# Peptides against a protein of PDB entry 6J54: the designs that were tried, part 70

Target 1, 223 residues: chain A of PDB entry 6J54
Amino acid sequence: NENLFASFIAPTMMGLPIVTLIIMFPSLLFPTPKRLINNRTISIQQWLIQLTSKQMMAIHNQKGQTWSLMLMSLIMFIGSTNILGLLPHSFTPTTQLSMNLGMAIPLWSATVFTGFRYKTKTSLAHFLPQGTPALLIPMLVIIETISLFIQPVALAVRLTANITAGHLLIHLIGGATLALLNINTMTAFITFTILILLTILEFAVALIQAYVFTLLVSLYLHD
Target 2, 42 residues: chain B of PDB entry 6J54
Amino acid sequence: QFQFTGIKKYFNSYTLTGRMNCVLATYGGIALLVLYFKLRSK

## One batch from the design tools (peptide; aimed at target 1 T12 M14 Q96)

Design b2_p26_4_s2 (made by RFdiffusion4, then SolubleMPNN; from b2_p26_4, 17 letters changed)
Fold by OpenDDE base, seed 1:
Structure b2_p26_4_s2 (fold): chain B 223 residues (1-223), chain C 42 residues (1-42), chain A 26 residues (1-26)
Amino acid sequence: as target 1 above (223 residues)
Amino acid sequence: as target 2 above (42 residues)
Amino acid sequence: TLLSLLQSQLLSQIAEELARELASLR
């Protein structure tokens, strides 16, 4: 049981956290363009970044588009870390709830405070849905307030749970496959096929969760 | 589009200003209740 | 970049502390 969760332990070297280096490593995979026509790989990366940027920032006005750089950096960071975390025997920082909370809470607070600063009336009005019966107004305002404070928790837990669950499933099915090799080769082949399909799914989940995380931050800003 | 008169003009769930006022009134009421119980315990 | 580095360091420290606490609870 402890061996299963060993991959989720934050690695340290001589008491120094190497997690910082792991977190910084994905930035090396996205070099800045230096030429008018870069390598095909870099061009594809830039194209993808532009597409995601246009999609994500389409819901924002000029003031909201100021957040474009931060949101794009966030999605690239989370996406790259999640994908790299699927490498064998790798450590995924986004599996740590503390890291996701550390990202979610400041971003959530920034979006909420930005909303209150520039759209105070609209932000306050969001605590009461339009058309609410008069008798339900006090209770619904309280519920919406609680819902607001649950947002950062939900944001962090969603990312952490999806990535962690995926990793656990890969480890469990992988271990089962190895154990079944000596028991029933046919069953082992089936489980191995499931493992491959699950791995492909986890690659998709890694990207989707990065997108959802960033999108929700953007949506909270647009609220 | 909405024709509200009296108290409904300021406290309604349809207009932006009305919704804002309802929220502020709710928070104000809760704050007053908390303050009342705090002062009562002393 | 400097701010991002500082944020990442702070985040990593918090993450490590929380991980240690969670590990101690298990």
Scores: peptide ipSAE 0.178, ipTM 0.694, DockQ to the pose 0.044
OpenDDE base, seeds 2, 3, 4, 5: peptide ipSAE 0.125, 0.063, 0.045, 0.137; ipTM 0.717, 0.688, 0.696, 0.742

Design b2_p26_4_s3 (made by RFdiffusion4, then SolubleMPNN; from b2_p26_4, 20 letters changed)
Fold by OpenDDE base, seed 1:
Structure b2_p26_4_s3 (fold): chain B 223 residues (1-223), chain C 42 residues (1-42), chain A 26 residues (1-26)
Amino acid sequence: as target 1 above (223 residues)
Amino acid sequence: as target 2 above (42 residues)
Amino acid sequence: LLVAALESERLTQEYLKLALELGKLV
């Protein structure tokens, strides 16, 4: 069990947290354009960023489009860290619930406060769904208020659980394949195939979770 | 579309203003209850 | 969008259940 969770321990060097360097590393993979026509890889990156930006900002008006930079940086950060975490023996900072809470809570609070600041009436009205019977209004308002406070927790836990579960599955299936190599080669081959399929799935999950995280933040902003 | 009269004009679950007022009334009621129990304990 | 979020949560729960089951085997 200790070996299973060893990959989730925050790495340190001489007591100094190298997690900060790991967090900053993905930023090096996205250099700023210097030419009108950059390298094909950079052009593809920018194209993807533009596509995602158009999808995310389609929900918001001009005031909400000010969050475009924040949301794009968030999705790029989470996506890159999640993908890099799938590298062998790599540490994914997003598997740490503390990190995800550290991102989710401020962003959630910012979206909620922004909503109350510019759309106070609409934001307050969101605590009561339209068309609710009069007798259920007090209870439903309370439930909706609680639901609001659960949003940052759900946001962080969703990301953490998806990435962590994926990593655990990869490690467990990987360990099973190694154990079955000495028992039955055919079953080991089957489990290895499952491992490959699972890794491909986790790449997709890594991107999807980054997108969902950013999308929900954007959706809460739109409120 | 909705025509409300009386108290329903200000407290309804269909209009934006009505929903807002209902929410504020609910919070106000809860706050008053909490205040009542707090003062009762003294 | 909400459906997509719920689906992601469902997948997460399934992965966690699977991980727990595999963890019991090891």
Scores: peptide ipSAE 0.257, ipTM 0.750, DockQ to the pose 0.074
OpenDDE base, seeds 2, 3, 4, 5: peptide ipSAE 0.221, 0.194, 0.210, 0.253; ipTM 0.741, 0.732, 0.739, 0.731

Design b2_p26_4_s4 (made by RFdiffusion4, then SolubleMPNN; from b2_p26_4, 15 letters changed)
Fold by OpenDDE base, seed 5:
Structure b2_p26_4_s4 (fold): chain B 223 residues (1-223), chain C 42 residues (1-42), chain A 26 residues (1-26)
Amino acid sequence: as target 1 above (223 residues)
Amino acid sequence: as target 2 above (42 residues)
Amino acid sequence: LALAELQSKEVTALSLELAEQLSKLS
């Protein structure tokens, strides 16, 4: 229905886009620590960030660890926006493919360019797996080149599709529950239970997708 | 372990340098083909 | 990664099926 997809339209106020404010709002939820021993909430946040940083940067060398700030900011941004998007009738900017492409393509290009800058020989050799028969070398190089260019598209589409599909499913099941309230209360109760379970699943998916997005960017950097 | 001589020294699927050269040769070949078709069309 | 991809496919498939069913009813 038209009402279901209306929630994906970018909100405007007096002809001015409020998407910028929505995107900046998650940043307010993570204040900078001012004390050596901060509040419990801030301490938990910092602890989680440190754990994720250790896990993600364990693969990279000292030069790769310079990207830790960018990767952590990315995962926090995507994760927070995805979680906030699960609020009732909320608009999630990450559902917009344009936004995800705008994030994925520059980051991917930066990682690939960094790879060519510091590890030129290894990066070029990555297009040809070791032990390939001589007859398959040209075709395999072409396929690997195409695969490289598909990476940013797959990265953006994966994030967008997961979040969009989740929101769509929640809205559809929610609409079905409302429609069934006047038909059969028992069936409506079952559908409502499914909606609750689905919402829990979407919370998990939101966190996983944020992690996967950042992890893949990090993995492409490591190459 | 891999001691190749002649052309196989530069174009090998097992060595890092050989793999790099194979990739560059492939790109060069494709570029030449594209150039040939472009010049032929004009 | 495999779990994330599997979840994405499952959610997408469920969303498409539900959308198809609701489109037929509405």
Scores: peptide ipSAE 0.247, ipTM 0.708, DockQ to the pose 0.106
OpenDDE base, seeds 1, 2, 3, 4: peptide ipSAE 0.241, 0.246, 0.202, 0.235; ipTM 0.715, 0.748, 0.697, 0.735

Design b2_p26_5 (made by RFdiffusion4)
Pose (drawn by RFdiffusion4):
Structure b2_p26_5 (pose): chain A 223 residues (1-223), chain B 41 residues (1-41), chain P 26 residues (1-26)
Amino acid sequence: as target 1 above (223 residues)
Amino acid sequence: FQFTGIKKYFNSYTLTGRMNCVLATYGGIALLVLYFKLRSK
Amino acid sequence: VVDVVTVVILVTVAVLLNFVYLNSMS
C-alpha cells in the first residue's frame, strides 16, 4: 500500500464553438510564392510535396492521373488539422463525426461513378474474381458486395474514432498529475508517460497516409 | 477569381465528384430521426 | 444551391449531435 493513484471525476467536453474560423485557419499557415527562388520556409514546404506526389503518382500510371492533383490537397488539410490540435487549448474539426461523413461519401461515390461512365460493364464485373467454380457463387456475391458498402463507413469512422481517442489519454493521464497531491515521486512518472504519449500522438500525420492511400486503392481498383 | 483559376478542374472531375446529393439525402434523413426523438422526448 | 443546402443540413445535424452529447453528459 505505498503508491495510491488518484482520479478526478470531470466531464470531458467536445464542445462546438465557432467552427468556420477554425477551418480556414490552417490554410493561412501555408503561403504561395510568385518567385523563382523562394524564402527558405516555403522551400521546405515545397520539397515536402514533391516527395509524396511521387508516391500517389507511381501506382496509377493512366489517364486517371488527372485526379491525383486533388489527392495531395486532401493530405495537407487533415495533415494540418490533426497536427494543430496538439497545442494546449486548441480545437480540431476532424474530432466531430459530421464533416468526416462529408469527406468519405462525396469522394467514395466519386469512384464507383468513374468507371460507370466509361466502362459500364466491367467495373462491377470486378465482382467476378476467377474461373468460376460451382459451389460458391451465392456465397460470394453476397460477401463481396457487403464489403463494398462498408467502405464509406469504413473510411470515415476509422478517422474520427482514434483521433478523439488520442485526446482523452492526453486529458486523463494529464488530469491525474493535477490530482496527485499524494506522494510526489509518482508525479514525474505520469509526466514522463505524457511526453512519450505526445510523441505517439504525432501519428496524427501517420493516419493521413491511411486515408489518402486507401482512397487510391479504392480508386486504382475501380479504375 | 476563386473560379477561373480552378474552373478547368471543376467540369473535369465534378461530373463524379459533385455528387453530394447522396450526402444531402443521407444527411437530410439524418436530420429527421433526431427531431423525432425529441418530439417524443 | 445544392452545396448551400448540404452545408446547412450538415451544420444542423452537428448542432443536434452536440445537444445530444451535452444532454448525455448531464

Design b2_p26_5_s1 (made by RFdiffusion4, then SolubleMPNN; from b2_p26_5, 21 letters changed; failed a check: too like the target's own chain)
Amino acid sequence: KLLEEVLRILLELSLLEAVLYFKKLS

Design b2_p26_5_s2 (made by RFdiffusion4, then SolubleMPNN; from b2_p26_5, 19 letters changed; failed a check: too like the target's own chain)
Amino acid sequence: ELEKKVEEILREIAVLLSVLQFKKLS

Design b2_p26_5_s3 (made by RFdiffusion4, then SolubleMPNN; from b2_p26_5, 22 letters changed; failed a check: too like the target's own chain)
Amino acid sequence: KLEEEVLRILLEISLLLAVLQFKKLR

Design b2_p26_5_s4 (made by RFdiffusion4, then SolubleMPNN; from b2_p26_5, 21 letters changed)
Fold by OpenDDE base, seed 4:
Structure b2_p26_5_s4 (fold): chain B 223 residues (1-223), chain C 42 residues (1-42), chain A 26 residues (1-26)
Amino acid sequence: as target 1 above (223 residues)
Amino acid sequence: as target 2 above (42 residues)
Amino acid sequence: EDELLTLTLLLLLSILLSVLQFKKLS
């Protein structure tokens, strides 16, 4: 079992953690434009950023749209790290719960505190759903309060679990394929086909999880 | 849009102000309960 | 805890760099 999780151990080189470099690496994939008309890669990146930015910020007012820069950088970071993590023998930082918590908690707290600061009445009222029977008010307020504090944890765990599970499946199926090559080539071929389909799925999951994470942060800001 | 009178005007689950007051009252009640148990243990 | 702190700091640094890059883009 240790061999299964060995790929999730923080990599070190000569005793120095190279995870720092891995986390910083995605930033190199998004260079700043230098020309009025950029190359195809940068143009596609800008187009994608604009598209996602318009989509995600459509639900926010003018004040909420101030967060567009942070949210778009967040989705680009998570998405890029998730995609890069699918490379063979790569380490995905987003598989580490500590990283995702470190990312979720500050963002969640910022959105919650912003809400309480500028929309105090609405934020406080959010702890009690409209139309709640009088007898259930105290209990429901407590539940909603607990639910609020679970949000950052759920946000981090969701991302971690989805990415980690996908990586584990890829490694397991890949290992099984290699083991079956010497036993039965036909079964190995089937397993390999499943592996290919799974990898394609994980590419989609990688992007979806980045989107969902950012969307939920944005949604918390909207509320 | 809802017309409430008396205590229901201030503590209701329909109006924004009413919901806010209910939440504050709940937190206040919990705080008082915690305080009561702390004082009781002493 | 130490790992969490380290990762958090690294993440914040990476996000900061990403924000700066994004700001230059648009």
Scores: peptide ipSAE 0.079, ipTM 0.685, DockQ to the pose 0.030
OpenDDE base, seeds 1, 2, 3, 5: peptide ipSAE 0.077, 0.019, 0.040, 0.058; ipTM 0.677, 0.658, 0.669, 0.666

Design b2_p26_6 (made by RFdiffusion4)
Pose (drawn by RFdiffusion4):
Formats: structure tokens, sequence, C-alpha cells
Structure b2_p26_6 (pose): chain A 223 residues (1-223), chain B 41 residues (1-41), chain P 26 residues (1-26)
């Protein structure tokens, strides 16, 4: 009975303040120059695009490359609005589940209607995988179509659920420091756990590769 | 002028990308179950 | 009462998203 942890019971609030100012704000962190040589703080933003525009371009290699100049604007918005919210009292719009159901369905159904306007047969004849055996036709086409309509729910719920799971361990491991007016040796170990956990919460950039890229496989497979 | 800088891009991919009616239907029906549960409290 | 507060916030954010999607259609 040496080190007794404590806890504080308090409501964890994902309130909803005025949002249309908070959305527009990580657009004016990125300027655009009308010059040749630029000013060494856009110039490491302009080099960071020319890397990851050479990885969502190399798989597709079609006339479906026209679509890829938008998919690098989808990686900077939720690459910024997941990184801004690590600050002390900031508010992330990708915490709420509302706009991620508007980011998955207008993009996911913009992919199944891409080959249906050009191929019209073999886009969902991709449901036919191989040289058809006879004992498993109805066990297949009830499986590969129930794992198609999962995809918009499987694209938007995997983003909201772990972004807001990174904010609760920021509060609850951080709120146990404030309520640790018991023995003071264990206060530094909970603080040292925080400043490791904030380095893991820069995997909020690593969860934007897993949104643009399973949108490219959900675009390169259909088209 | 927030248009003609990206007007060549719109009618290219908004043929399939501007289908927010399925989002509007799935959103408008999602309005209906929450006003109904508060009506029955 | 804490779960109802988050359901009301989701409803308000869904009404704003529906209005914006209808205005963007017209």
Amino acid sequence: as target 1 above (223 residues)
Amino acid sequence: FQFTGIKKYFNSYTLTGRMNCVLATYGGIALLVLYFKLRSK
Amino acid sequence: SHFLFHVVNFFVALVILFIFSVVFFF
C-alpha cells in the first residue's frame, strides 16, 4: 500500500462552439506565392507536396490521373485539422462524426459511378473473381457485396473513433496529475507518460495516409 | 473569381463527385429519427 | 444527461450539414 493512485470524476465535453471559423482557419496557415524563388517557409511546404504527389500518382498511371490533383488537397485538410488540436485548448472539426459522414459518402460514391459511366458492365463484374467453381456462387456474391457497402461506413468511422480516443487519454492521464496531491514521486511518471503519449499522438498525420490511400485502392480497383 | 480558377475542374469530376444527394437523403432521413424520439420523449 | 448532450450536438451538426448540402445542390 505505498502508491495510491487517485481519480477525478468530471464530464469530458466535446461541445460544439462556432465551427465555420474553426474550419477556415487551417487554410490561412498555408500561403501561395506568385514568385519564382520563394521565401523559405513556403519552400518546405512546396517540397512536402512534391514527395507525396509522387506516391498517389505512381500506382494509377491512367487517364484517371486527373482525379489525383484533388486527393492531395484531401490530405492537407485532415493533415492539418488533426495536428492543430494537440494545442492546449483547441477544437478539431474531425472530432464530430457529422462531417466525416460527408467526407466518405460524396467521395466513395464518386468512385462506383466512375466506371458505371464508362464501362457499364465490368465494373461490378469485378464481383466475378476467377474461373468459377460450382459449390460457392451464392456464398460468394452475398459476401463480396456485403463488404462493398461496409466501405463508406468503414472509411468514416475509422477516422472519428481513434482521433477522439487520443483526446481522452490526454485528459485522463493529464487530469490524474492535477488530482495527485498524494505522494509526489509518482507525479513525474504520469507526466513522463504524457510526453511520450503526445509523441504517439503525432500519428494523427499517420492516419491521413490511411484515408487517402484506401481511397486510391477504392479508386484503382474500380477504375 | 473563386470559380473560373477551378471551373475547368468542376464539370470534369463533379459528374460523379457532386452526388451529395445520397448524403442529403441519408442526412435528411437522419434528421427524422431524432425529432421523433424527442417527440415521444 | 451527458450522453444526451452529445446527441443534441450531433443533431445540430447534422442539421447544418443538411442545409449546406441542399444549398450546394441548388

Design b2_p26_6_s1 (made by RFdiffusion4, then SolubleMPNN; from b2_p26_6, 19 letters changed)
Fold by OpenDDE base, seed 1:
Structure b2_p26_6_s1 (fold): chain B 223 residues (1-223), chain C 42 residues (1-42), chain A 26 residues (1-26)
Amino acid sequence: as target 1 above (223 residues)
Amino acid sequence: as target 2 above (42 residues)
Amino acid sequence: SELLQQLLNEALALLILYLLALTELK
């Protein structure tokens, strides 16, 4: 059991957290374009960023477009860290709830605060759904208020749980495959096939969770 | 479009302003209740 | 206690990154 969770322990050297270096590493994978026509890899990367940017910022007005850089950087960061976390014996920072909370809470608070600053009426009215019966107004306002405060927690837990569960499942199935090699090779082959399919799924989940995380932040900004 | 008269003009769940006022009234009521119990304990 | 220390270290790392990001935005 301890060996199972060993991959999720924050690595340190001499008491110094090397997590910072791990977090900063994905930034090296996204170099800034220097030439008019860059190499194929950078061009594809920029193309993907542009596509995601257009998709995500389509729901925002002029003021919302100012968040484009931050949201794009966020999705690229989370996506890259999640993908890199699938490497053998790799540490995924996004599996740490503290990190996800550290990202979710400030972003959530910023979006909520921005909403209250520029759209006070709409933001306040958001606590009461339209058409609510008069008798349910006080209770529903309280529920919506609580729901608002649950948003950052849900945002962080969703990302953490999905990535962590995926990693655990890969390790468990992988371990089972190794154990079955000496028992039944056919069953081991089936398990190995499941492992491959699961790995592919985790790659998809890694990207989807990054997108969902960023999208929800964007939606909260849009209110 | 909705036409409201009286207090429903200011407190309704359909208009933006009405919803806002309802929310503010709810928070205000809760705050007053909390304040009442705090002062009562003294 | 170990978990708390890990959380604190990670929080510190995030804080450093946040500060670096802020300096870059300025």
Scores: peptide ipSAE 0.128, ipTM 0.666, DockQ to the pose 0.108
OpenDDE base, seeds 2, 3, 4, 5: peptide ipSAE 0.007, 0.064, 0.094, 0.109; ipTM 0.611, 0.648, 0.687, 0.652; seed 4 fails the geometry check

Design b2_p26_6_s2 (made by RFdiffusion4, then SolubleMPNN; from b2_p26_6, 21 letters changed)
Fold by OpenDDE base, seed 5:
Structure b2_p26_6_s2 (fold): chain B 223 residues (1-223), chain C 42 residues (1-42), chain A 26 residues (1-26)
Amino acid sequence: as target 1 above (223 residues)
Amino acid sequence: as target 2 above (42 residues)
Amino acid sequence: SLELARELAELLALLYLYLLAQELLS
């Protein structure tokens, strides 16, 4: 079990946490453009950011569009860290629930407070769906209140669980492939093929989870 | 579309204001219950 | 891990406050 979860242990060197450097590393992959016509890589990055920004912020008004910078930075950070985490023998900070909670709780609270600040009546009304029978009003309000507080937890756990599960599967299948190399080459080849397909899937999952995380934050802001 | 009279005008699940008042009333009721049990324990 | 989460939370909080301030001033 220790070897299985060794990849999820926060790496330290000489007692110093290298995790901070790992978290900051994705920022180096996205330099700020300084030219009107940038390099191809930077241009593609900016184009992707613009596309995602347009798609996510389309549901928001001018006040909500102020969050575009934060949301785009969030998706880029989570996405890049998740993708980098798929590298062999790499550590993904997003596998740590503490980190994801550290991101989810402030963002969730910010959206909730923003809602109460600018749309107090609407925010309070969201605790009671329209057309609710009078007898069910108190119970439903309580349920909606509980649901609200579960949102940040669900947001963090969803990201953590998906990324962690993917990494575990890759490691397990990879280990099985290596073990089968000396036992049965044909079976090892099949397992290796599955590993490749799984890796591709995890790349997609990494991006999707980043998008979903950001989208849900955006949706909470809109509601 | 919905015209309510009496108490239903202020406490309904169809209008925005009515829903808000229902939520506030629910929270107020819970707060009063908590207060009651707290005072009863003394 | 808790320290890192705390730092991230602080950064996000600062960003939120900054954005909030800009929105209120606008």
Scores: peptide ipSAE 0.043, ipTM 0.658, DockQ to the pose 0.068
OpenDDE base, seeds 1, 2, 3, 4: peptide ipSAE 0.023, 0.000, 0.019, 0.000; ipTM 0.670, 0.588, 0.646, 0.597

Design b2_p26_6_s3 (made by RFdiffusion4, then SolubleMPNN; from b2_p26_6, 22 letters changed)
Fold by OpenDDE base, seed 5:
Structure b2_p26_6_s3 (fold): chain B 223 residues (1-223), chain C 42 residues (1-42), chain A 26 residues (1-26)
Amino acid sequence: as target 1 above (223 residues)
Amino acid sequence: as target 2 above (42 residues)
Amino acid sequence: SELLRLLLAELLSLQLLYLLVQELLS
């Protein structure tokens, strides 16, 4: 177990944590455009950002659209860190629950407080669904209140669990493949094929989780 | 679309204002209960 | 683009701070 989870331990060098460098590294992959027509890489990046921005912000009004830059930066950060984490012998910061809680709680709080500030009546009304029988109103309000506070936790845990589980599976199957190389080449080939398929799946999961994380934050704006 | 009279006018699960009032009433009731038990313990 | 980078930098800085606090509290 210790050997299995060793990849999730925060790396240190000379007694100093290098997690800071790992977290900041994805920022280097997204340089700022300087020209009207940039190179192919930057153009693709900007196109993806615009595409996701159009899709996510289509459900929001002008007030909600002010969060576009923040949400796009968030999705880029989480997505890039998740993808980079799939590299062999790499450390994924988003596998740390503390990291994800650090993102989820402030963003959730900001969205909730923003909702209460600009749409107080609507936000308060969300604690009670329409058409609720009178006898169930108090209990349902309590449940909705609890549900609200579970949102940041669920947001963080979902991301952490999905990314961590994917990494664990890759490591397990990868280790099994290596072990089977000396036992049976045919079975090793099968496990290696599964490893490749799983890696592809984890790439998709990495992007999906980044999108879902950002989308849920966006939806909590209630705009 | 819905016309309510009496208490249902202010406390209903269909109108925005009614829902808000129900939520506030629920929180108020809980607060009063907590206050009651706190004062009772003293 | 500059605003995006600034927001990203702020986000990263806040996350680093949070991680540091969590490590110190652990």
Scores: peptide ipSAE 0.085, ipTM 0.662, DockQ to the pose 0.036
OpenDDE base, seeds 1, 2, 3, 4: peptide ipSAE 0.077, 0.044, 0.062, 0.018; ipTM 0.667, 0.658, 0.670, 0.627

Design b2_p26_6_s4 (made by RFdiffusion4, then SolubleMPNN; from b2_p26_6, 21 letters changed)
Fold by OpenDDE base, seed 5:
Structure b2_p26_6_s4 (fold): chain B 223 residues (1-223), chain C 42 residues (1-42), chain A 26 residues (1-26)
Amino acid sequence: as target 1 above (223 residues)
Amino acid sequence: as target 2 above (42 residues)
Amino acid sequence: SELLKQLLELLKALQLLYLKTLEELK
């Protein structure tokens, strides 16, 4: 079990944690544009940011679009970290539940608090679905209240579980491929092909999970 | 479209105000129960 | 929310059925 989860252990160098450096590294990949016509890489990045921003903020009014900067930064951070984590033998900070909770809880709290501040009536009404039978109102309100508090946990666990599961599969199949190289080359080739396909899938999953995470935060803001 | 009369006007699951009042009433009831048990224990 | 909506509709239907049954037994 230790070997299986070794890739999820926080990396250290000379006894010092280097997780901070790993977290900060993706920020270096997105430099701020200084020209009207930037390099191809920067132009593509800005175009993607604008595209995703347009899609995510379309459900919000002008007041809700104030959160666009924060949400875009969040999706860029999570997406970049997830993609970089798919590099061979790389550590993904987003596989750590503590990190995801550290992001999810404050953001969730902010959205809920914002809702109660500016839309108190609507926010309180969300604890009771429309059309509920009278006899079930007290119980359902309690359930919805509990459901609200589970939202940040579910948000964090969803991201963590998806990324972690992908990494585990890559490591397991990769390890099996290496073990089969000396046993049966044909079987090893098959497993290697599966590994390649899985890696491609995980790249997509990494981006999707980043998008879903940010989208759900946005949806909670919209209520 | 929904027309309610009496207590149902304020406590219903169809109108926004009614839903809000139901939630507040539920929380108030729970708070009172907790308070009752707390005071009873002392 | 969609699942909850469906559940609520089912519960309403069951409630009506229950009330109808009680009325018939009365």
Scores: peptide ipSAE 0.035, ipTM 0.643, DockQ to the pose 0.012
OpenDDE base, seeds 1, 2, 3, 4: peptide ipSAE 0.015, 0.017, 0.018, 0.016; ipTM 0.648, 0.636, 0.623, 0.625

Design b2_p26_7 (made by RFdiffusion4)
Pose (drawn by RFdiffusion4):
Structure b2_p26_7 (pose): chain A 223 residues (1-223), chain B 41 residues (1-41), chain P 26 residues (1-26)
Amino acid sequence: as target 1 above (223 residues)
Amino acid sequence: FQFTGIKKYFNSYTLTGRMNCVLATYGGIALLVLYFKLRSK
Amino acid sequence: SINALTYTVVLLVIFFVVSVINFIAS
């Protein structure tokens, strides 16, 4: 009975303040120069695109490369609006489940209608995988079509559910420091757990590779 | 001039990318179950 | 305003159910 942890009961609030200012704000963190040589703070933003525009370009290699100049604008928005919210009292728009159901459905259904306006037969004849055996036709085409309509829900719910799960362990491991007016040796170990956990919460950049890339596999497989 | 800089890009891919009507239908129906539960309290 | 603990728990349950169904269907 040496080190007794404590806890504080308080409501964790994902309120909704004025949002159309908070969305526009990580667009003016990135400027654009009309010059040849640039000023050494855009120049490491212009080099960071020319890396990851050479990885969502190399798989597709078609006349579906026209679509890939938009997919690098989808990685900078939720690459910034997940990184801005690590600050003390900031608010992330990708915490609310509302805009991620508007980011998945206008993009996911822009992929099944891409081969249906050009191929019209073999886009969902991709439901036919192989040289057809006879004992498992109805066990297949009720499976591979129930794992198609999962995909818009499987694209947007995987983003909102772990971004907001990073914010609660920021508060609850952080709020147990403030309510630790008991023995003071264990206060530093909860603080040291925080400053490790904030390094893990820069996997908010690593969860945007898992949004643009399973949108490319959900685009390279249909087209 | 927030148009003609990206007007060549719109009619290229908004043929399939501007289908927010399925989002508007799945959003407008999602407006109907929450007004109904508060009507029945 | 919404409680962020109940909100995150409900979304993690849905995410776990969708991942289990997607893994069976593979």

